# Peptides against a protein of PDB entry 3B8E, part 204

Target 1, 230 residues: chain A of PDB entry 3B8E
Amino acid sequence: PFLIFIIANIPLPLGTVTILCIDLGTDMVPAISLAYEQAESDIMKRQPRNPKTDKLVNEQLISMAYGQIGMIQALGGFFTYFVILAENGFLPIHLLGLRVNWDDRWINDVEDSYGQQWTYEQRKIVEFTCHTPFFVTIVVVQWADLVICKTRRNSVFQQGMKNKILIFGLFEETALAAFLSYCPGMGVALRMYPLKPTWWFCAFPYSLLIFVYDEVRKLIIRRRPGGWVE

## One batch from the design tools (peptide; made by RFdiffusion4, then SolubleMPNN)

Design b1_p27_5_s4 (from b1_p27_5, 21 letters changed)
Fold by OpenDDE base, seed 3:
Structure b1_p27_5_s4 (fold): chain B 230 residues (1-230), chain A 27 residues (1-27)
Amino acid sequence: as target 1 above (230 residues)
Amino acid sequence: DEELEKLLKKLKEEIEELLKKLLEEKK
């Protein structure tokens, strides 16, 4: 998300602190899950598999899976961002290169796509209005990812501890989303304004896309065991 | 805000290091 912000010179879609929180949460749950999976694998498999090669393969598979899911999450967030800005009169094409004027406190007459002038304060309100839905979109997409991760693992015992960690991660992310969205003062502290309930539904198509993507991936793996898609 | 970002970044790095250590201990 931040790379697209820099490259496109668009208004900031999500606060840097919130991005860090998402990255931290998104990286921690998988890493913890992997740490437990390796521990259980070492307990169950007494035979010295070459620990370097199997770990490298797992790390690469996980890195690729998270990279792909992270891209879909970012796309979902940006879609929500562009929809909100379009509803407020800023079409996506008009946002390209607008950052310099958008962030300038001395320019109070930035025109939208319809010729309406926006003050600096009004622009910042709209920007901050985008932060919460962007974050919530990522959280909802992460729910789909966590459900997918749960369904990939065949071991019932491994699923138990991993399920608790995944459920805890889901709860933590959801609680954080609720806290940031509805706690008074978060708009000032974290630049996140309250979320309209309708924006929760904006993320569902992307969650569905992730489910479809994973089912297609699973289907390919089943049809071509040992292929590059593993 | 910048200080909080730095703190969160440091925390992230520490957590990542701890997770790497945990992964290494389980190897």
Scores: peptide ipSAE 0.008, ipTM 0.269, DockQ to the pose 0.014; fails the geometry check
Fold by OpenDDE base, seed 4:
Structure b1_p27_5_s4 (fold): chain B 230 residues (1-230), chain A 27 residues (1-27)
Amino acid sequence: as target 1 above (230 residues)
Amino acid sequence: DEELEKLLKKLKEEIEELLKKLLEEKK
């Protein structure tokens, strides 16, 4: 998210502290759970490590957690971000390069895509309104991504949800998301305004799409071993 | 499995403590 923020010069979709909360609170427990997953042979190129002697999180798990999971999370979060901003009059194209003017407190006439002028305070309210649903979207998308990371070839229905730690991690991250979204003071501490309950469901179609896409991909892999989709 | 669960619980607690500290330092 931060890299896209820098490259695209868009308003900050998610605060740095919130990113840390994701990394430490939502990603780590699931990532550890994956280390103990009975992984599919095509994912686990190495024998299971001894938890007593080996690092809990190997380089491969780190790369999956911070690379693949992070990328899908970012995509889901940015989708929600762009939807919210579009609903408030800022189309994605208009957001490109807007950061400098957006963050300038002395500019109170930033125009949206429809010519409406926005004060600094109004812009920051909209920005902070995006933070919570962005975070929640990451969590919801992470549900799908964590499950799909268990296998590359096998269906989720074939592998099942055998890892109790993964399931616990999913509940934990959901509880954390609920806490951060609804706990008083989070607006000040994390710049996360309270989330409307309806926004919890905005990411579900996206998560479902990821599941469907991954299942289709896996089906193709099973039908065409060695294909480009591996 | 039980040892792993204990380790994960401990790690969770440590993370929560770190998050609390970070929040306190920001105030």
Scores: peptide ipSAE 0.005, ipTM 0.256, DockQ to the pose 0.018
Fold by OpenDDE base, seed 5:
Structure b1_p27_5_s4 (fold): chain B 230 residues (1-230), chain A 27 residues (1-27)
Amino acid sequence: as target 1 above (230 residues)
Amino acid sequence: DEELEKLLKKLKEEIEELLKKLLEEKK
């Protein structure tokens, strides 16, 4: 998120508090759950190789998985961010370079994509309106990400959802998201304004696409071992 | 997975480059 923020010089899509909620509140339990997930049947059937080499490979694979999850989450969050701002009159192209004027409290005539002028207060309300949906989007995407990261080669349908800790983690992060989104005072305390229930569904198509993509990827890997899709 | 990671990194870099270009065009 910060890389895009710096490069595009757009209004802040995600607050520090929201990031902390993700890292400490939502990601911890799911991450632990993944550590206790049942190994793929194919992995378990492999003969033990050199433990030093295999450990290094596993560490690299884990690192890559976390990197991919974070990237996919960011993409989902930015999607929601751009949708909300577009609904408020700010098209993505118009946001590029707008941050300087956006954050200036003395400029009360920042124009949107349609020529409407926005006061500083109005702009900040819109900005903070993005924080909660961004967070919720991350949670929704995490549902898919956690499921797809459970296995490397096997389909989710083949491996099954047997990890009770993972299921608990999904409920916990969803409950936290609901609390932060709808509890009175969160807009003032955390700069997370309440959102309409319909915004929960904003990321669903994206989450579904990720799920489908991963299933297709795994299918290709099973049919063509050693392919470029690995 | 390794190749996918490389592709994702490449895609990220391409997006960053495109955003820079768009920013320059807007200025």
Scores: peptide ipSAE 0.000, ipTM 0.234, DockQ to the pose 0.088; fails the geometry check
Fold by OpenDDE base, seed 1:
Structure b1_p27_5_s4 (fold): chain B 230 residues (1-230), chain A 27 residues (1-27)
Amino acid sequence: as target 1 above (230 residues)
Amino acid sequence: DEELEKLLKKLKEEIEELLKKLLEEKK
């Protein structure tokens, strides 16, 4: 998200405080939950034929998978961001290069895609309105990530949701997201304004995409047991 | 499993407290 912000010079979709909330509140508890999840015995039971090379290959494959999931998460967040801004009159194409004028407090007549002028204060409200749904989108997409991380080879539908700790982690993430989204004062303190319930659903297509991606990946692995797509 | 659930609950509480402190500092 931050890289796209720099490259495209768009209004900041995710504030520093929101980033910290993601790192501390959203990533940490799920990571702990996953650490106690018995990875499919197949990952651990393969005695490395060569401990150094096989470990490196496995780390690379895991890193690639997480990198791809991270990209899908970012796309989901940006989708939500663009939908919110478009609903407020700022089409995606109009946002390109707008940051300089957007962040200038002395410019109170920034025009949206329809010629409506926005004051600095109004622009910042819209910007901060994006922070919460972006965060929530990441949380919802992480639901899928957590669920797919339970299984490496088998379909999620085949193994089911047996890990109570993982389920607890999902609820914790959701509770944190709800707290940050609806607790009074979060708009001022954390630049996270209350979220319309409808915005929770904006992430679902991307959550589904992650599930489909993982199922396809696993299907390929099952069909090609020696493939590089593990 | 129960100990881990307790740990996760404690961690949640710590995060909530941290967020509360952050709220207080920014006011």
Scores: peptide ipSAE 0.006, ipTM 0.276, DockQ to the pose 0.019

Design b1_p27_6_s1 (from b1_p27_6, 19 letters changed)
Fold by OpenDDE base, seed 1:
Structure b1_p27_6_s1 (fold): chain B 230 residues (1-230), chain A 27 residues (1-27)
Amino acid sequence: as target 1 above (230 residues)
Amino acid sequence: KKELLEKFLKLFKELLEKVLKEVEEIS
């Protein structure tokens, strides 16, 4: 998110405090859950033919998978961001390069895509209204990620959702998202304004996309062991 | 595969319902 913000010079879609909340609050429990599942899966799977090479390949594959999932998460967040801004009159093309004027407190006549003028306060309200949906989108996409990461090679459908720690992590992440989205004072403290419940559903297509992507990836790996997708 | 997808969707639904209930309790 921050890289796209710098490159595109768009209004900030996600605040630094919100990023810290993701890193400390939402990523930690999932990471622990995944560490336990990986340990359990590694115990069950391979007598390491060559423990050094197999570990390195597996670490590279995991790193690539996490990088790809992270990109899809970011895309989902940005999609939600652009939808909200478009509903408020700011089309994605108009947002390009708008940051300088957007962040200027002395400019109270920033025009949207339809010629409507926005005060600094109004712009900051809509900006902060985007932070919460962006965060929620990441959380909803992480649900799919956590479910997918249970299985390195097998379909999620084959292993089931038996890990209680994973389920707990999903609940904790969702509860944190609800707290940050709806607790009074979060708009001032974290620049996260309350989100309409309907916006939670905007992330579902991306969660489904990640799920389909991983299932397709695993299917390819199963059909072509040693392929480039591994 | 269908059964697990259904379980996944059910879990998501339950999580969403829990979030909605929490929102209703705050609001």
Scores: peptide ipSAE 0.000, ipTM 0.270, DockQ to the pose 0.020
Fold by OpenDDE base, seed 2:
Structure b1_p27_6_s1 (fold): chain B 230 residues (1-230), chain A 27 residues (1-27)
Amino acid sequence: as target 1 above (230 residues)
Amino acid sequence: KKELLEKFLKLFKELLEKVLKEVEEIS
């Protein structure tokens, strides 16, 4: 998120403190759950390669999976960010390079995509309105991503929800999202304004698409072992 | 697994310290 913010020079989609809360609160339990995950049945069926190389490969796989999850989560968050800003009159193309004027408190006539002028205060309200939905979107996407990452090759339906740590992590993330979204004072402390319940559903189509895509990917991998999709 | 956990715990501690410092700067 921060890299895209710098590269695209767009208004900040998520506060730094909130990003840290995500990294600490939402990513740790899932990462632990993946580390304690029972070795995929396919990994166990492979003759033990050299134990040193297998450990290195497993660590690389976990790191790669974590990086991919984070990227997908960021994409989901940015999707929600762009939807909210578009609903408020700022189309994605108009946001490119807008940061300088957006963050300038002395400019009170920043135009949206429709020529409406926005004061600094109005812009900051919209910005802070994006923070909570961005966070919630990450959590909702994590529901799918964590379940997907449970198995590399097997379907979620085949492996089942046996990892109690994963289930606990999902509940913890959801509880944290609810707390940050609805607890009084979070708007001041974390610049996270209360989220309308409707925004919880904004990420669901995206989460479902990722889920379907990954199941299809896994199906292809199972049918064509050694393909470029691996 | 233990080494990974230790690395995560270390990272978590560092991030917590950073968050605490930021909270202190805001308060």
Scores: peptide ipSAE 0.000, ipTM 0.286, DockQ to the pose 0.015
Fold by OpenDDE base, seed 5:
Structure b1_p27_6_s1 (fold): chain B 230 residues (1-230), chain A 27 residues (1-27)
Amino acid sequence: as target 1 above (230 residues)
Amino acid sequence: KKELLEKFLKLFKELLEKVLKEVEEIS
């Protein structure tokens, strides 16, 4: 998100504090859950022919999968960001290069896509209105990510939701998202303004995309063992 | 596994402290 903010010169979609809340609150419990998860029966049954090379390959493949999932998460967050700004009169094309004027407190006549002028305070309210939905979008997408990470090769539907730590992680991240979204004072303290309940559903298509992606990936791995998609 | 959890908890604590510090700077 921060890299896109710099490259595209768009208003900041997510604050540093919210990023830290994601990293600490939402990613940590999942990572623990994965570390404690019992290896799939197929991983345990296949003794690595070459432990050093097979371990390195597997680590690279896992890293690539996580990178791709992270990309989908970011896309989901940015989608929510652009929708909110569009609803407030700022179309995505108009946001390109707008950052300099957007962040300048002395410019009180920044025009939206419809010619309406926005004061600095009004712009910052809209920006902070995006922070919470962006965060919530990441959390909702992480639900799918956590569920798919439970299995490496088998369908998530075959493995089931037996990992109590994973379930706890899903609950914790959701509770954190609800707390940050609706607790009084979070708008001032964390620059996260209250979220309309409808925005929780904005990320669902991306969660579905992650599920489809992972199921397709796993299907390919099962059909072509040793392929480049592993 | 316990060592990993302890390292994780330590990292979590450090990150929480950083978040709290940033919140205090914004407030």
Scores: peptide ipSAE 0.006, ipTM 0.296, DockQ to the pose 0.014; fails the geometry check
Fold by OpenDDE base, seed 3:
Structure b1_p27_6_s1 (fold): chain B 230 residues (1-230), chain A 27 residues (1-27)
Amino acid sequence: as target 1 above (230 residues)
Amino acid sequence: KKELLEKFLKLFKELLEKVLKEVEEIS
């Protein structure tokens, strides 16, 4: 999200603090889950397989999975961002290069795609209105990721502890999303205005897309063991 | 297992506190 903001010079789609919450909060739970999984696998795998090669392969598989999931999450967030801005008169093409004028406090006549002039305060309200739905979209997409991670591993005993950590992570992310979306003062503190309940449903198509993508990926892996998708 | 969960909860609490401090600095 932040890279696209810099490259496209668009208005900030997600607050820096919220980005940090996602990066630290949402990536930490999977990282911890993986660290425990490696520790449990190392305890169970008593036989001297070359620990360097197996660790490298597992780290690469994890990195690719997180990279792909992160890209789909970012796409979902950006879609929500562009929909909200379009509903407020700013078409995606008009947002390209607009950041400089958008963030300038002295420019109070920034035109939207329909020629309506927006004050600095009005623009910032619209920007902050995008932050909450973007964050919620990421959280809802992460629910799908956690469900996918739960269904990938066949070990019932390892699934039990991982399931508790994953369920806890889901609960924490959802509680954080609810807190940031509905707690009084968060609009001023985090630049996240209250979310309309309808925006929770805008993320579901992306969660479904991730679920379908992962099922297709699993199907390909099952049909072609050792292929490029592993 | 319980110790690992406690360590996780502690880390999460520390992260939340850091986020809250950053929010207070913006506000």
Scores: peptide ipSAE 0.006, ipTM 0.298, DockQ to the pose 0.014

Design b1_p27_6_s2 (from b1_p27_6, 20 letters changed)
Fold by OpenDDE base, seed 5:
Structure b1_p27_6_s2 (fold): chain B 230 residues (1-230), chain A 27 residues (1-27)
Amino acid sequence: as target 1 above (230 residues)
Amino acid sequence: KEELKKKLLEIFEELLKEVLEKVEEIS
């Protein structure tokens, strides 16, 4: 998110502190859950032909999958960001290159896509209004990520929701998202203004996309063991 | 596994403290 902010010169979609809250609050519990994950029956049954090479390959493949999921998460967050800004009069094309004027406190006449002038204060309110939905979008998308992490090759539907640590993780990240979204003072402390409840659902298509992606990936792996998609 | 859990929790607590300190600096 921060790199895209710099490259595209758009208003900041997510604060650094919020990013840290995501990394600490949402990624740690999944990591713990994976450490306690019962090895899939297929992983246990296959004696590693070469323990060193097979472990390295598997680690790389897992890393690539997580990278792809992370990209989908980022896309979901940016989608929510652009929708909110568009609802406030700033179309995505108009945001490109706008950062310099947007962040300048002395410019109080930045025009939106419809010719409405925005003061610095008004712009910052809109920017901070985007932070919470972006964060919540990431959390909601992470629900799907956490669920798909329960299985490496088998369908999520086959293994079920047996991992108590994962369920706890889902609850924790949701509780954190609710706290950051609705607790008084978060607008000042974290630059996160209260979120309309409807925005919790904006991420659902992306969560579904992650589920579909992972199920398709796993299906390909099952049909073509040793393929590049592993 | 329990030792690993404790260690991860300790890391989390440390990171949480760092985040809180940064929040206080920004606030």
Scores: peptide ipSAE 0.000, ipTM 0.258, DockQ to the pose 0.014
Fold by OpenDDE base, seed 2:
Structure b1_p27_6_s2 (fold): chain B 230 residues (1-230), chain A 27 residues (1-27)
Amino acid sequence: as target 1 above (230 residues)
Amino acid sequence: KEELKKKLLEIFEELLKEVLEKVEEIS
């Protein structure tokens, strides 16, 4: 998220403190749950390859998996960010390069895509309104991602929800999201304004698409082992 | 898995320190 913020020079989609809260509160428990998960049946059936090459491949595969998860989460968050800003009159193309004027407290006539002028205070309200939905979207996407990452080749329906640690992680993330979204004072402490319940559903179509895509990907991998899709 | 767990714990500890420092700055 921070890299996209710098490269695109858009208004800040999520506060730095909130990003740290995501990294600490939402990513660690799921990551631990995945580490404790029983080796996929396909990994157990593979004859031990050369231990040196297998360790390197496994580390690379784990790093790639975490990188992909983070990218998908960021995409979901940015989707919600752009939806909220578009609903408030700022189309995505108009946001490109707008940061300089957006963050300047002395500019009170920043125009949206429809020619409406926004004061600094109004801009900051809409910015902070984006923070909570961005966070919640990450959590909702994590529900799908964690379920997906449980297996590389097997369908979720085949593996089932047997990992109690994963279930606990999902509950913890959801509870944290609810706490940060609705606890009094979070608007001041984390610049996260209370979220309307309807915004919890904003990420659901995206999570469903990711889920379907991954199931299709896994199906292709099962049918064509050793393909580029791995 | 143990090495990964160790690395994750190290990252967690570093991030926790950063969060605590920021909370102290805000409080």
Scores: peptide ipSAE 0.000, ipTM 0.252, DockQ to the pose 0.015
Fold by OpenDDE base, seed 4:
Structure b1_p27_6_s2 (fold): chain B 230 residues (1-230), chain A 27 residues (1-27)
Amino acid sequence: as target 1 above (230 residues)
Amino acid sequence: KEELKKKLLEIFEELLKEVLEKVEEIS
């Protein structure tokens, strides 16, 4: 998110403190949950032909899959960000290069895509209004990520939701997202203004996209055993 | 504002549809 912010010179979609809350609050419990998750039955049953090579290939594939999922998460967050800014009069194309003027306290006549002038205070309200939905979008997308991480080859529908720690992690992430979104003072402390409940649903299509992506990936792996995708 | 939101949603729906169709073809 920060790299895109710097490269595109757009208003900051997610605050630094919010990123820390993701890293420490939302990712920690799921990561622990995954460490205690029972190994996939198919992986345990397959004796590696070459333990060293097969381990390296498997680690690379897992790393690539997580990297791709992380990119989809970021895209989901940015989609929500652009939708909110568009609803407030700032089209995505207009946001490019706008950061310098956006963050300048002395410029009170920044024009939106419709020629409306925005004061510094009004711009910061819109910016902080984007932080919460971006965060919530990441959390909702992480639900899908956590569920798909249970299996490397088998469908989520076949493996089921047996890991109680994972389920707890999902609830913890959701509770943290709700706390950060609706607790009084979060707008000042974390620059996260309250989110309309309807915006929680904005991320669901991206969660579905991750599920579909993972099911396709797993299906390819199942149909081509020993392919470069395993 | 509403038109852009609608366009973005339409693009997203199209992408989802394409992915779903690909999943159905592979399944």
Scores: peptide ipSAE 0.000, ipTM 0.193, DockQ to the pose 0.146
Fold by OpenDDE base, seed 3:
Structure b1_p27_6_s2 (fold): chain B 230 residues (1-230), chain A 27 residues (1-27)
Amino acid sequence: as target 1 above (230 residues)
Amino acid sequence: KEELKKKLLEIFEELLKEVLEKVEEIS
């Protein structure tokens, strides 16, 4: 999100503090769950595999999985961001290069795509209105990621939801999202205005897409062990 | 399993504390 903000010079889609909360809060739970599952799998796979080569392959697989999932999360967040801004009169094309004027407190006549003038305060309200649904979109997509990360080769349906740590992580992320979205003062503290409940459902198609993508990937891996998708 | 759960809980508590402290600073 921050890279696109810099490259496209668009209004800030997600607050820096919220990004840090995602990076520290939501990414650590998957990492811990994966570390635990690796430890459990290594305990079960007592065969002397060359620890250096298997670690490198595992780190590459984890890095690729996190990279791909992170890109899909970012795309989902940006989609939500562009929809909200478009609903408020700012089309995606109009947002390109607008950051300089958008963030200038002395410019109170920034025009939207329809010629409506927006004050600095009005622009910031719209910007902060985007932060919460962007965050929630990432959290909902991370639900799918957590479920996916639990199973390297087996379908989620084969291993089941027996991992209490995964369930706890899902609950933690959901509770954090609810707290940041609805707790009084978060609009001022974190620049996250209250979210309409309908926006929670906007992220579900992306979570489903990730889930389907991963199940297809796992199906390919199961049918062709040692293929390029590993 | 219990140690990992405990560490996860500690991280969550720290994150929650940081958020609450920021809310208190702005309120």
Scores: peptide ipSAE 0.000, ipTM 0.266, DockQ to the pose 0.014

